# Designs tried in a protein design run: peptides against a protein of PDB entry 5JNO. Part 37

Target 1, 112 residues: chain A of PDB entry 5JNO
Amino acid sequence: MVAKFQPPPEYQLTAAELKQIVDQSLSGGDLACRLLVQLFPELFSDVDFSRGCSACGFAAKRKLESLHLQLIRNYVEVYYPSVKDTAVWQAECLPQLNDFFSRFWAQREMED

## One batch from the design tools (peptide; made by RFdiffusion4, then SolubleMPNN)

Design b1_p15_4_s2 (from b1_p15_4, 7 letters changed)
Fold by OpenDDE base, seed 4:
Structure b1_p15_4_s2 (fold): chain B 112 residues (1-112), chain A 15 residues (1-15)
Amino acid sequence: as target 1 above (112 residues)
Amino acid sequence: SSEEAFERLIQELLE
């Protein structure tokens, strides 16, 4: 059998927390974007750890990785089961996530 | 605020 995906504890949402986000959402794509902000606030931080530590080699990345997307998709599936279909996920949620994330940083870069 | 900017971007994507 295939093991059920379990998010790390720091990315675990209660049913009540998820419902609250869903209630604020107008669509699956909207929900995905709201989950992105709620689950991964560090992706929206101006903190550059590499600037603080030149020796450790750590570099802050401003990109959505597969794990981020998978976690978001798993929560979206709770209320939008159709996104289990990869084609639906790629059409309804993934473009909105990428656009939202890109626009966020584009706007922030103009302000910096 | 960041919250306001977020909501603006969400609405922009939903247009």
Scores: peptide ipSAE 0.199, ipTM 0.818, DockQ to the pose 0.175
Fold by OpenDDE base, seed 3:
Structure b1_p15_4_s2 (fold): chain B 112 residues (1-112), chain A 15 residues (1-15)
Amino acid sequence: as target 1 above (112 residues)
Amino acid sequence: SSEEAFERLIQELLE
């Protein structure tokens, strides 16, 4: 039996918080992107900690890891149960997440 | 604002 995934406390949304995001969303993919921003603002940080702390060697991560994707999917499933189907998730949400994330950083690079 | 930029990006993605 596969244990049910539990998000870390820092990534736990209340029903009210999730509903607010859903109310602003027009699709599962849109919801996924909005969740990405709300859950993981650190992925959109302009701060390069590797420059500020050579001793600790901390490097900002600009990658969507499996944990990020799983957390987002879990919340999307609440209002879009069809994404429980991996094929639907891969067709409707993953491309939008990747495109959104990539375009965000591409635009930021141009502005710097 | 960042919020406006986000919404613009979302709209571009959904087009």
Scores: peptide ipSAE 0.199, ipTM 0.816, DockQ to the pose 0.177
Fold by OpenDDE base, seed 5:
Structure b1_p15_4_s2 (fold): chain B 112 residues (1-112), chain A 15 residues (1-15)
Amino acid sequence: as target 1 above (112 residues)
Amino acid sequence: SSEEAFERLIQELLE
C-alpha cells in the first residue's frame, strides 16, 4: 500500500486555506492553477535572473517539476477525487497548468 | 499587478 502523501511544511495548507482557494475556483484545472501560484510564488518571481549576474549571463530555468505537480495534484484531489486517475489529471489539470505557466512568463517577458 | 495578471490568465484558460 502506498503511504499517504505528506507535503513539506512549507507547502502545507490548512483546511481553511485550501477552502478559500477552492471557493475561488470554478474547476479542477482552475484550482490547480490557483494552487500553483499560492504554493510556489517563487516560480513567478519578478526578479530577472539574467540581471543577477551580468558577467555570466545566468538565467534560471522556469519549469514545472514533478514535485510541484505532485503537490498540486494532492490538494486538487481533496475536492476533485477524479484526478486520482492519471488520465483525468493529464486531461483536465496538467494542460491548464502548463499553459498557464508558459503564458504567464511569455506575457511577463513582453511587459518588461 | 501580478495578481491582476493571474486573474486575467485564469479567465483566458476558462474560455
Scores: peptide ipSAE 0.199, ipTM 0.819, DockQ to the pose 0.174
Fold by OpenDDE base, seed 2:
Structure b1_p15_4_s2 (fold): chain B 112 residues (1-112), chain A 15 residues (1-15)
Amino acid sequence: as target 1 above (112 residues)
Amino acid sequence: SSEEAFERLIQELLE
């Protein structure tokens, strides 16, 4: 039996927290983008070096990784069960997430 | 506020 996926503690939302985000959302794609910002603010940071580890010289890539997407999808499914269908997820949420993320950094690039 | 800034970003990028 496969255990239910549990987010790391830093990405665990309470029912109340999730509901608050959902109440602000107009669609599954909108919810996904809001979750992206709320769960992973570090992806929108200009800081190149890993926080707390400047000595390693590691620079985080501006990329949405599979773990990010999976976590977001898990929460979106709570209120939009249709995204359990991969086709729906790929049509309704993934494009919006990618566009949102790309547009953010495109704007920042112009300001730099 | 941070919330207002967030909402502006959401509205801008999701349009």
Scores: peptide ipSAE 0.198, ipTM 0.810, DockQ to the pose 0.164

Design b1_p15_4_s3 (from b1_p15_4, 6 letters changed)
Fold by OpenDDE base, seed 3:
Structure b1_p15_4_s3 (fold): chain B 112 residues (1-112), chain A 15 residues (1-15)
Amino acid sequence: as target 1 above (112 residues)
Amino acid sequence: SMEDFFQQLIDELLE
């Protein structure tokens, strides 16, 4: 059986925090991108965590994984229930997330 | 659980 899972504490938003992000958002897709930045700042970091300790095996990850996307979707659903529909999620949120993330790193690479 | 966490958020926002 699959164990019950809660978001790790670092990925938990309070109702007040979520509302603040929503108040700044123009759409579900925009909300998704803002959640991406708010929840997972480590995905936007230039810090190489493996540099400090190669023996621990920890390396910085710069990839949107299923857990990241699922958490974002769950938060978006709170105010935009329509994203429960996979077709809506894939049309309105997922492309914006991927584009935002890829553009961020493309721009950072050019700045070096 | 994941479901419980987000349901709690909804409840708090509707309060």
Scores: peptide ipSAE 0.595, ipTM 0.927, DockQ to the pose 0.027
Fold by OpenDDE base, seed 4:
Structure b1_p15_4_s3 (fold): chain B 112 residues (1-112), chain A 15 residues (1-15)
Amino acid sequence: as target 1 above (112 residues)
Amino acid sequence: SMEDFFQQLIDELLE
């Protein structure tokens, strides 16, 4: 569950910005993945000095948290209101998000 | 709130 608060400024898209992403998207699931990349680039970086420690070598945890998923879902709902249904969200968007995110890091692991 | 923010987005996109 996500608290009822305004999205952090770094995760706020204007109508124009969202429209641009939608215009590039082929489906609700595709839109979700594009939102993931655009909203949360920090989830795709090896080093995050805001969450990690360069001195001790601690790496920031890379996971899709409830806030990430909720924000993505909220944006997707603007153009695909059917994802308000949890069954639709879990069938059309969530698997694509998880697969995309998991494959990204799996590939990164294989490069090392 | 979150609800207010996204409702505003919807309204702006409908204009």
Scores: peptide ipSAE 0.594, ipTM 0.926, DockQ to the pose 0.026
Fold by OpenDDE base, seed 2:
Formats: C-alpha cells, structure tokens, sequence
Structure b1_p15_4_s3 (fold): chain B 112 residues (1-112), chain A 15 residues (1-15)
C-alpha cells in the first residue's frame, strides 16, 4: 500500500492558524505573501552551509519551488476560491509572491 | 491526500 501525498508536517496549518493569518490579510495576494513567510521561514534565512563543508563550497539555493507555490495556492483557495482559476492566480497572487521574495533578497544584497 | 487535507480544513472552518 502506498500512502497518498500530504503536506509535510512542518507545512501543515490548523484551521485556527490559517484563520489567524487570514484575519491579518487584506487580499488573496496579501494572504499568499503572509503564508510564504509563515510556512517557509527557511527561504529567508542566511544559513551558510559552506561552514559545514569547506571543500564543497555549497550554497543554499533560495527559490520558490513548485511545492511552495502549490501549498500556498491551496491555502489561499480556502478563503479565496477565485484563485482556482489559473488566470486569477497568475494575476493576483503569483506576481505578488515573486515581487515580495525578490525584493527581500535584493534588499539583503544591498546591505551586504 | 493533499486534497483530503485541505477539504478537512474547509470543513473545520465551516463548523
């Protein structure tokens, strides 16, 4: 028997947690950005893995992957069912997510 | 499944 895929435990929000985020959100796009921060804090950290391996010089890639976007969309759909339409998702949420994420790291680069 | 998880969330929020 193969178990059906579920969100990883670290990315599972309770109804109460989701409601709390929604109450702070002004729109579907705003909710998406708040979910990005709440669900995936690891995407905003300055962890340098090169310290653990001087030889490999590995640097963590900071990018929004399909799983991140899918989970965010699923949560947003709970309160904004219009994002089930791909055109709405791509117009209202996806650009805001990308802009927020890009601006965050662009600002960090200027500070370094 | 993923679908089941989010449907459960919706159901809980409607209670």
Amino acid sequence: as target 1 above (112 residues)
Amino acid sequence: SMEDFFQQLIDELLE
Scores: peptide ipSAE 0.595, ipTM 0.927, DockQ to the pose 0.026
Fold by OpenDDE base, seed 5:
Structure b1_p15_4_s3 (fold): chain B 112 residues (1-112), chain A 15 residues (1-15)
Amino acid sequence: as target 1 above (112 residues)
Amino acid sequence: SMEDFFQQLIDELLE
């Protein structure tokens, strides 16, 4: 059996917080990108080697994981129920999320 | 559960 799962406290938005993000959003895809930045700032921060391996200095690569995408989709569905359709999610939100994330790190590499 | 959490959000936003 799979245990019931709830979003971790750091990834829980109140109704007021979500409404604020929605009011700033132009579309479901835009909302998804704003949620990405709001919920997971750790994915956009520089690597902190102090949190990595003390022996080898290895740091984890920044990447979008299934949990990140699932949480974003759940929040988007609150105001855009059409994304419950996988075809809509894959056409309207998922490409924008991947493009936004990829472009961010591509630009970051050029600036370093 | 996750389902309960987001349903609660919907309910609060509709109030």
Scores: peptide ipSAE 0.595, ipTM 0.927, DockQ to the pose 0.027

Design b1_p15_4_s4 (from b1_p15_4, 6 letters changed)
Fold by OpenDDE base, seed 2:
Structure b1_p15_4_s4 (fold): chain B 112 residues (1-112), chain A 15 residues (1-15)
Amino acid sequence: as target 1 above (112 residues)
Amino acid sequence: SEEEAFQALIEELLE
């Protein structure tokens, strides 16, 4: 039997918390972007975690990983069941997520 | 505040 996906505790939203985000959203894609900000604020930080470590010197890439996308999609599906269809997810949510995230960092790079 | 500025930026990006 396939186990239902359970988000890590640090990414668990209550029904009330999710509803608050949904109430601010105008579409599934908009909801996805708002969830991205709420669930993963670390992706919008320019903190260099390797700055103080000469041994690691590794800077994580600024990208949306499969786990991020899966978590977001699971929450979006609660109010927009149509995104269970991969074609809908790829047409309505993924492009908006990628564009939103890319535009954010593009603006930050211009400030440097 | 910085938080308000960040939120304003997010809202702008969502338009």
Scores: peptide ipSAE 0.578, ipTM 0.922, DockQ to the pose 0.130
Fold by OpenDDE base, seed 1:
Structure b1_p15_4_s4 (fold): chain B 112 residues (1-112), chain A 15 residues (1-15)
Amino acid sequence: as target 1 above (112 residues)
Amino acid sequence: SEEEAFQALIEELLE
């Protein structure tokens, strides 16, 4: 048996914080995108992380990984339980997230 | 501010 998933402390939102985001959201997909920005601001940064670590040369990728999506989904489920269904998650939230994230960087790339 | 500009961009993308 596995214990209930708990997000890392840096990604733990209080009920009040989550409620604030929900109040700004028009849908589950919208909420997902807002959570993406709130939880993972580093994914929207122009800063190359390789600059910060000359020793390892590590650079963050501009991609949504499984952990990102899982954390977002867990919070979305609080107010939109229907996304517990994978089909609903894939139809209502994932396309919105991918489109939102893609459009963000597409615009930034055009400005360069 | 940069934060306000970023937030405005996010809101635009969410439309």
Scores: peptide ipSAE 0.579, ipTM 0.923, DockQ to the pose 0.129
Fold by OpenDDE base, seed 3:
Structure b1_p15_4_s4 (fold): chain B 112 residues (1-112), chain A 15 residues (1-15)
Amino acid sequence: as target 1 above (112 residues)
Amino acid sequence: SEEEAFQALIEELLE
């Protein structure tokens, strides 16, 4: 059996916090994008850590990883249980997340 | 503020 995914403590949302985000959301895809922003603000930072620490070799990642997506999906499922269906997740949420994230950085690149 | 600008951008992207 596959163990239930447990988010790291820094990515745990209380019921109240989640509800606040849900109240601002218009759809599962919208909720997913809002969760992305709230849970992973570091993905939207333009801070270049590698510049500050050449010795550590740290490179900022502008990429949505599987753990990010799984965590978001877990929260989305609370209010949109249909996304438990992988086909629904892939049709309604994943494209929204990827589009949202890519458009964000596209906008930022235009400003730089 | 920077935060307000960020939130405005996010809302724009969510439209």
Scores: peptide ipSAE 0.579, ipTM 0.922, DockQ to the pose 0.130
Fold by OpenDDE base, seed 5:
Structure b1_p15_4_s4 (fold): chain B 112 residues (1-112), chain A 15 residues (1-15)
Amino acid sequence: as target 1 above (112 residues)
Amino acid sequence: SEEEAFQALIEELLE
C-alpha cells in the first residue's frame, strides 16, 4: 500500500489557511503559483548565503525541485482533483509555475 | 512597505 503524502511540519497548512489561498485563486495554475510563494519564500529571497558563510562558499540555487512541486501538487489536488492526472498537472500547473518563477527572476535580474 | 511592494509584484506576475 502507498502511504498518504505528509508535508513536513514547516510546510503544513491548515484547512483555513489553504481555503484562504484558494479563495484568492482563479485556477489550479494560479493556486499553484500562490502556494509556491507562501510555502517557499526563500526561493524569492535576495539573501546572499555566501555572505553568511564565506568559509563554505555556498551559493543558493534558484530552481524548483521535485519536493517543492510535490508539496504544491498535493495541496492543489484538494480543490482541483483533476491534477491527480499527471497529464493535467503537466499541462495546467507546471507551465504556470515555471513561467511564473522564471519571469520573477528575469525581472529581478534586470533591476539589479 | 517592502512587503506590500512584493505582494503587488506577485499579483502583477499572476495577471
Scores: peptide ipSAE 0.578, ipTM 0.922, DockQ to the pose 0.129

Design b1_p15_5_s1 (from b1_p15_5, 4 letters changed)
Fold by OpenDDE base, seed 5:
Structure b1_p15_5_s1 (fold): chain B 112 residues (1-112), chain A 15 residues (1-15)
Amino acid sequence: as target 1 above (112 residues)
Amino acid sequence: IDPAAFLDEYLAEQA
């Protein structure tokens, strides 16, 4: 048996915090992108403020890793249980996450 | 650009 995934304390959201983000979201993909920004601001920064999370391990700068995506999906599933279906996750959330993240850095590089 | 601001613009275009 595999125990339920628990985020490390630095990436935990209270029910109220999650609800607030959900209330701002129009879809599961929307929620996923908002969670990306809220949970992992270091992925959008030139400065690394890593807290040295032992549970998360090393996260490469400017890369969305499996642990990031897993954590986001777990939160999204709370309010959008349809993303438990991998096909739905890959059609509705994952492409938007990748597109958003890629466009952010593409624009950032043009501004420098 | 600020990530949160960029997100708002991005999501507005997707909606």
Scores: peptide ipSAE 0.731, ipTM 0.957, DockQ to the pose 0.886
Fold by OpenDDE base, seed 2:
Structure b1_p15_5_s1 (fold): chain B 112 residues (1-112), chain A 15 residues (1-15)
Amino acid sequence: as target 1 above (112 residues)
Amino acid sequence: IDPAAFLDEYLAEQA
């Protein structure tokens, strides 16, 4: 038996929570971006952990990692099963996620 | 800018 991917508890969405996001979405790519903001607010944070914790030396990473993308894809598949096809995922969702995320930080870096 | 607000603007430009 192959074990299914299980999100960490902090990234679990109830059916009702997911449905709420879906109701606001017009496409799989739209839904993917909305999930990115809802699931991972830390990726958009300016918090400097090195200042808050002198011992840990952590720095917030501004990068979409495989875990983030996998979690988003799992939820998108519930309402857009076509993204189970890697080619569809790479054509419809992944480019929009990367574009949205990069544009966000590009704008933030210009603001001061 | 707030991520949610930025998202709304971004998605509005897509369609």
Scores: peptide ipSAE 0.735, ipTM 0.957, DockQ to the pose 0.852
Fold by OpenDDE base, seed 4:
Structure b1_p15_5_s1 (fold): chain B 112 residues (1-112), chain A 15 residues (1-15)
Amino acid sequence: as target 1 above (112 residues)
Amino acid sequence: IDPAAFLDEYLAEQA
């Protein structure tokens, strides 16, 4: 028996919060990208967490980890149950997430 | 650039 995935408290969205994001979304991929921005603002920050916590060794990296993707997928599934199928997730959402995130940082590197 | 603003631009291009 596989236990239901439970997001950490800092990444927990209420039904109302999720609905608000969904109302702005036109597709599963759209929703996924919006969730990325809302749930993980730290991934878009220039702040170097490694400087603030050298003792813990935590360093902010500009990459999407499996945990980030799993959390996003869990929320997307609420309104787009088809993404429960891994093939659908990998075809409809994952490419757009990666593309959006990559382009963001590519542009940031061109600025100032 | 603000990620939310960038997202809007990105999604507009995808539509």
Scores: peptide ipSAE 0.735, ipTM 0.957, DockQ to the pose 0.871
Fold by OpenDDE base, seed 1:
Structure b1_p15_5_s1 (fold): chain B 112 residues (1-112), chain A 15 residues (1-15)
Amino acid sequence: as target 1 above (112 residues)
Amino acid sequence: IDPAAFLDEYLAEQA
């Protein structure tokens, strides 16, 4: 049997924190985008956190990885169980996540 | 731009 996915401690939202985000959300896609900003501020940072690291020197890509999406989906499912259906997730949440994230960086690049 | 501020604008446009 596959063990239940458990978020890393730094991405473990309390019930109260999640509820606050949900109360601000109008849809599953809305909630997904809010979770993206809340959980992964590093993905929106101009600061290269990998730069200056003598241990790894790995240049992290500015992209939404499977782990990010999986974590967001897990939280969205709490209040929008329909996203357990992959088709619903891909129609209602994933497009908005990708669109929001890409537009953010597109605007940042224009401002530079 | 601040991600949270950008999000508010983005979501407002999606309505």
Scores: peptide ipSAE 0.735, ipTM 0.957, DockQ to the pose 0.885

Design b1_p15_5_s2 (from b1_p15_5, 4 letters changed)
Fold by OpenDDE base, seed 2:
Structure b1_p15_5_s2 (fold): chain B 112 residues (1-112), chain A 15 residues (1-15)
Amino acid sequence: as target 1 above (112 residues)
Amino acid sequence: IDPAAFLDEYLAERA
């Protein structure tokens, strides 16, 4: 018996909320990226949080941490059970998440 | 750029 990962309350999605995102998604990778924006808008913020917390520094906020990825994966699994396979997750979702996130910040840096 | 707007552009390009 393995305990289920329970997301923090602030990152809980109802079945209806999740379905709404799924209905807009064309693939697991698509869904993953949509979840990233929906669940963690703070990761895309220009606000520097390092002033209040060293753990929330500039470098930290531009990283997708294991907790973020695990949380996204848990929701993706609901409609795309195949991502329970790590190989599938690493081929279909993780590269898209990293690519999307990296390109976002790359563009932001060029606009500054 | 707005993350949601950027997402739409990104996904449209991949589709």
Scores: peptide ipSAE 0.735, ipTM 0.957, DockQ to the pose 0.878
Fold by OpenDDE base, seed 3:
Structure b1_p15_5_s2 (fold): chain B 112 residues (1-112), chain A 15 residues (1-15)
Amino acid sequence: as target 1 above (112 residues)
Amino acid sequence: IDPAAFLDEYLAERA
């Protein structure tokens, strides 16, 4: 079994911070997208700086990778335990994350 | 566009 991913300090949310995001969310997929924006602002930035997680060496820009998704899923599971089921995660959260993120950058490209 | 603002628009369209 793969060891549970421990988020780097910069991606660690307190219970209060997570609760605030949850209160604004209507579903697991909604929560996932909100977490994406809150946890990884660097993925939405045009500014050139160290990309991704400094601790784990994440360097991908404008791409959602396994560790991003795993971290988001870990938080979503707290309030939507059904996403522990991979089929549910892949049906309810993952498509929304990818769609949201892709549309963001598609629009950003038009604004540039 | 601001990511948070874009998210609000995205979720509003989806709802």
Scores: peptide ipSAE 0.729, ipTM 0.957, DockQ to the pose 0.870
Fold by OpenDDE base, seed 1:
Structure b1_p15_5_s2 (fold): chain B 112 residues (1-112), chain A 15 residues (1-15)
Amino acid sequence: as target 1 above (112 residues)
Amino acid sequence: IDPAAFLDEYLAERA
């Protein structure tokens, strides 16, 4: 048997918190992007993690990792069960996540 | 730009 995926404590959303995000969302892709910003503000940070970290000195890559995507997908599935289908996830959510994230950093790089 | 503000703009353009 496969154990149910459980988000790390820092990425747990209450039902009320998730509902608020859902109420603002027009689609699964919309919800996915909102969850990205809500759950992982560190991915949008200007902070130099390597310089700020006394323990590791390693800068986190500006990319969406499998864990990020899995967590987002788990929450999206609550209100959009169709994304359990990988084809739907890859057509409706994943492209928007990547597009949103890449455009964000493209704009940041253009501004400085 | 603030990520939340950028998100609002991004989603508005796609709507």
Scores: peptide ipSAE 0.735, ipTM 0.958, DockQ to the pose 0.880
Fold by OpenDDE base, seed 5:
Structure b1_p15_5_s2 (fold): chain B 112 residues (1-112), chain A 15 residues (1-15)
Amino acid sequence: as target 1 above (112 residues)
Amino acid sequence: IDPAAFLDEYLAERA
């Protein structure tokens, strides 16, 4: 038996909130990206994480971690059950999530 | 750029 995954309170969306995002989405990948921005605004913070090292100014690698992806997938599954299939998730959602996130930070790096 | 604004542009480009 596998227990149903329950998001932490800070990442719990009501049915209405999720519906609002879904109504703006055209695909599972689209929905995934919208959820990324909605659920994890901290991943897009303007805070310079390189400040941890004033001497070298090293910027830590920004990446989506398993917990972030799992939470997004859980919500996407509500309206796109096919993503329960790992192959579908990896083909339809993961590439777009990574592409979106990477492009965002690539642009931010150019602006600084 | 604002993440939400960037998202809109990104998704519009892919549509």
Scores: peptide ipSAE 0.735, ipTM 0.957, DockQ to the pose 0.848

Design b1_p15_5_s3 (from b1_p15_5, 5 letters changed)
Fold by OpenDDE base, seed 4:
Structure b1_p15_5_s3 (fold): chain B 112 residues (1-112), chain A 15 residues (1-15)
Amino acid sequence: as target 1 above (112 residues)
Amino acid sequence: IDPAEFLDEWLAENA
Protein backbone atom coordinates (compact mmCIF):
# COMPACT_ATOMS: atom_id res chain seq x y z
CA MET B 1 0.00 0.00 0.00
CA VAL B 2 1.34 3.39 -1.01
CA ALA B 3 1.68 5.79 1.89
CA LYS B 4 -0.22 9.05 1.80
CA PHE B 5 1.84 11.92 0.46
CA GLN B 6 2.72 14.33 3.22
CA PRO B 7 3.64 17.90 2.34
CA PRO B 8 6.65 19.57 3.89
CA PRO B 9 5.84 21.51 7.07
CA GLU B 10 6.08 24.86 5.29
CA TYR B 11 3.29 23.78 2.94
CA GLN B 12 1.01 22.23 5.52
CA LEU B 13 -2.44 23.79 5.76
CA THR B 14 -4.82 23.27 8.63
CA ALA B 15 -8.38 22.27 7.93
CA ALA B 16 -9.49 25.77 8.86
CA GLU B 17 -6.98 27.42 6.55
CA LEU B 18 -7.99 25.19 3.67
CA LYS B 19 -11.66 25.84 4.32
CA GLN B 20 -11.09 29.58 4.12
CA ILE B 21 -9.59 29.17 0.67
CA VAL B 22 -12.36 26.81 -0.40
CA ASP B 23 -15.00 29.29 0.71
CA GLN B 24 -13.50 31.80 -1.70
CA SER B 25 -13.41 29.32 -4.58
CA LEU B 26 -16.11 28.61 -7.12
CA SER B 27 -14.58 25.52 -8.73
CA GLY B 28 -11.76 23.04 -8.47
CA GLY B 29 -9.71 25.06 -10.92
CA ASP B 30 -10.36 28.23 -8.97
CA LEU B 31 -9.34 26.50 -5.78
CA ALA B 32 -6.19 25.20 -7.43
CA CYS B 33 -5.12 28.69 -8.45
CA ARG B 34 -5.82 30.13 -5.02
CA LEU B 35 -3.79 27.35 -3.45
CA LEU B 36 -0.95 28.15 -5.82
CA VAL B 37 -0.87 31.73 -4.56
CA GLN B 38 -1.17 30.76 -0.91
CA LEU B 39 1.27 27.87 -0.85
CA PHE B 40 3.98 29.19 -3.13
CA PRO B 41 4.28 32.98 -2.91
CA GLU B 42 7.93 32.59 -3.88
CA LEU B 43 6.87 31.61 -7.39
CA PHE B 44 5.44 35.09 -7.84
CA SER B 45 8.39 36.98 -6.39
CA ASP B 46 10.49 39.43 -8.36
CA VAL B 47 13.47 38.71 -6.15
CA ASP B 48 16.45 37.33 -8.00
CA PHE B 49 18.02 34.98 -5.52
CA SER B 50 20.88 34.17 -7.85
CA ARG B 51 22.06 37.73 -7.47
CA GLY B 52 21.61 37.51 -3.75
CA CYS B 53 23.78 34.44 -3.60
CA SER B 54 26.68 34.78 -6.00
CA ALA B 55 28.32 31.78 -4.44
CA CYS B 56 25.59 29.29 -5.23
CA GLY B 57 23.97 30.97 -8.20
CA PHE B 58 20.71 29.25 -7.40
CA ALA B 59 17.45 31.04 -8.01
CA ALA B 60 13.83 29.99 -8.01
CA LYS B 61 12.62 29.37 -11.51
CA ARG B 62 9.34 30.70 -12.79
CA LYS B 63 7.83 27.33 -13.55
CA LEU B 64 5.38 24.96 -11.94
CA GLU B 65 7.16 21.78 -10.97
CA SER B 66 5.71 18.37 -10.23
CA LEU B 67 5.97 18.91 -6.50
CA HIS B 68 3.97 22.13 -6.69
CA LEU B 69 1.28 20.48 -8.74
CA GLN B 70 1.10 17.43 -6.55
CA LEU B 71 0.73 19.46 -3.39
CA ILE B 72 -2.02 21.56 -4.91
CA ARG B 73 -3.78 18.47 -6.22
CA ASN B 74 -3.67 16.86 -2.80
CA TYR B 75 -5.51 19.78 -1.25
CA VAL B 76 -7.97 20.18 -4.10
CA GLU B 77 -8.75 16.50 -3.77
CA VAL B 78 -10.09 17.06 -0.27
CA TYR B 79 -13.06 19.00 -1.59
CA TYR B 80 -13.07 17.77 -5.18
CA PRO B 81 -12.31 14.06 -4.96
CA SER B 82 -12.89 13.64 -8.68
CA VAL B 83 -9.44 15.09 -9.33
CA LYS B 84 -8.04 11.79 -8.09
CA ASP B 85 -8.69 10.82 -11.67
CA THR B 86 -5.77 12.13 -13.69
CA ALA B 87 -7.99 12.85 -16.65
CA VAL B 88 -10.16 15.11 -14.52
CA TRP B 89 -7.16 16.84 -13.01
CA GLN B 90 -5.72 17.49 -16.46
CA ALA B 91 -9.01 18.78 -17.81
CA GLU B 92 -10.33 20.86 -14.93
CA CYS B 93 -7.37 22.13 -12.91
CA LEU B 94 -4.06 21.83 -14.70
CA PRO B 95 -4.96 24.06 -17.67
CA GLN B 96 -6.22 26.79 -15.36
CA LEU B 97 -3.09 26.64 -13.23
CA ASN B 98 -0.82 26.90 -16.22
CA ASP B 99 -2.86 29.66 -17.82
CA PHE B 100 -3.03 31.70 -14.63
CA PHE B 101 0.65 31.35 -13.89
CA SER B 102 1.80 32.09 -17.42
CA ARG B 103 -0.47 35.11 -17.77
CA PHE B 104 0.72 36.48 -14.46
CA TRP B 105 4.32 36.51 -15.57
CA ALA B 106 3.41 37.73 -19.03
CA GLN B 107 1.82 40.77 -17.45
CA ARG B 108 4.73 41.28 -15.07
CA GLU B 109 7.10 41.33 -18.01
CA MET B 110 5.05 44.08 -19.61
CA GLU B 111 5.16 46.12 -16.43
CA ASP B 112 8.95 45.94 -16.15
CA ILE A 1 0.67 43.36 -9.39
CA ASP A 2 -0.15 41.19 -6.43
CA PRO A 3 -0.85 37.62 -7.53
CA ALA A 4 -4.03 37.41 -5.49
CA GLU A 5 -5.34 40.58 -7.09
CA PHE A 6 -4.30 39.35 -10.50
CA LEU A 7 -6.12 36.10 -9.89
CA ASP A 8 -9.34 37.91 -9.10
CA GLU A 9 -9.05 39.94 -12.28
CA TRP A 10 -8.18 36.88 -14.32
CA LEU A 11 -11.12 34.95 -12.95
CA ALA A 12 -13.43 37.83 -13.77
CA GLU A 13 -12.23 37.84 -17.36
CA ASN A 14 -12.90 34.13 -17.68
CA ALA A 15 -16.30 34.23 -16.00
Scores: peptide ipSAE 0.682, ipTM 0.939, DockQ to the pose 0.866
Fold by OpenDDE base, seed 3:
Structure b1_p15_5_s3 (fold): chain B 112 residues (1-112), chain A 15 residues (1-15)
Amino acid sequence: as target 1 above (112 residues)
Amino acid sequence: IDPAEFLDEWLAENA
């Protein structure tokens, strides 16, 4: 059996917090994007951590990793159980997440 | 731009 994915404490949402996000969402894809913003604000940060800490060599990541996506999917499934179907997830949520994230940074780069 | 504001703007443009 596959172990249930447990998010780190900093990425845990209460039922009330999740409900608030859901109430603002119009679809599973919308919810997914809103969860991305709420759960992972660091992915949208302009902070250059490598500049701030040259000794540690930390570099800011502008990439949606598997753990980000898995965590988002787990929350989306609570209100949109159809995304348990991988085909639905890949058609309704994953493209929206990627488009949103990529377009955000494309916009930011134009502002610089 | 704030990502939440960007999202709302983006969703409105693509609705």
Scores: peptide ipSAE 0.681, ipTM 0.939, DockQ to the pose 0.855
Fold by OpenDDE base, seed 1:
Structure b1_p15_5_s3 (fold): chain B 112 residues (1-112), chain A 15 residues (1-15)
Amino acid sequence: as target 1 above (112 residues)
Amino acid sequence: IDPAEFLDEWLAENA
């Protein structure tokens, strides 16, 4: 039996929750960024954060790690199967995720 | 700024 990837309980979205995010999204890259905000609000916080669990491990503050990206990609694939192709994922989703995340923090660092 | 609000503004600027 081959097990399908399953997110840790703290990052599990119901079909209804995912549908709500999809309804607000215009593309796979858009959906990816919205999922980033919804799944990992701690990555956008200025306060010291420490999280560790047996399933997801410790996530570094202000850094997108492989597990974050994998979880997002898994959800995006539900409505945009083409991102199963790594070339599509790297062209349509990763640049938007990185740009959004970096620009968010760039702006935060300029605020008083 | 709230990240969701920032995202909406950013997407609007790049639409």
Scores: peptide ipSAE 0.677, ipTM 0.939, DockQ to the pose 0.846
Fold by OpenDDE base, seed 5:
Structure b1_p15_5_s3 (fold): chain B 112 residues (1-112), chain A 15 residues (1-15)
Amino acid sequence: as target 1 above (112 residues)
Amino acid sequence: IDPAEFLDEWLAENA
């Protein structure tokens, strides 16, 4: 039996908070991207971690990890149940998330 | 640019 997925407290949205985001969204992919911004602002931070630790030369990787995607998918499913189908998730949401995230950082790199 | 603003602009440009 598959256990119900529970997001960590820092990533838990109330029904009202989720609805507010949904009201601004035109599609499942749109909703997914808006959730990415709302749930994980740290992934868009301009903070240079190498400056935070000049001694270690740490280079932060800007990647969408499985946990990020799973959390987003769980919320998208509330209003777009079709994304429970992995094929639909991979066609309607994942490409949009990856494209949005990569384009954001591509543009940031040009502006910095 | 703010990621939320970037998203809105990107969506508008690709609509």
Scores: peptide ipSAE 0.680, ipTM 0.939, DockQ to the pose 0.826

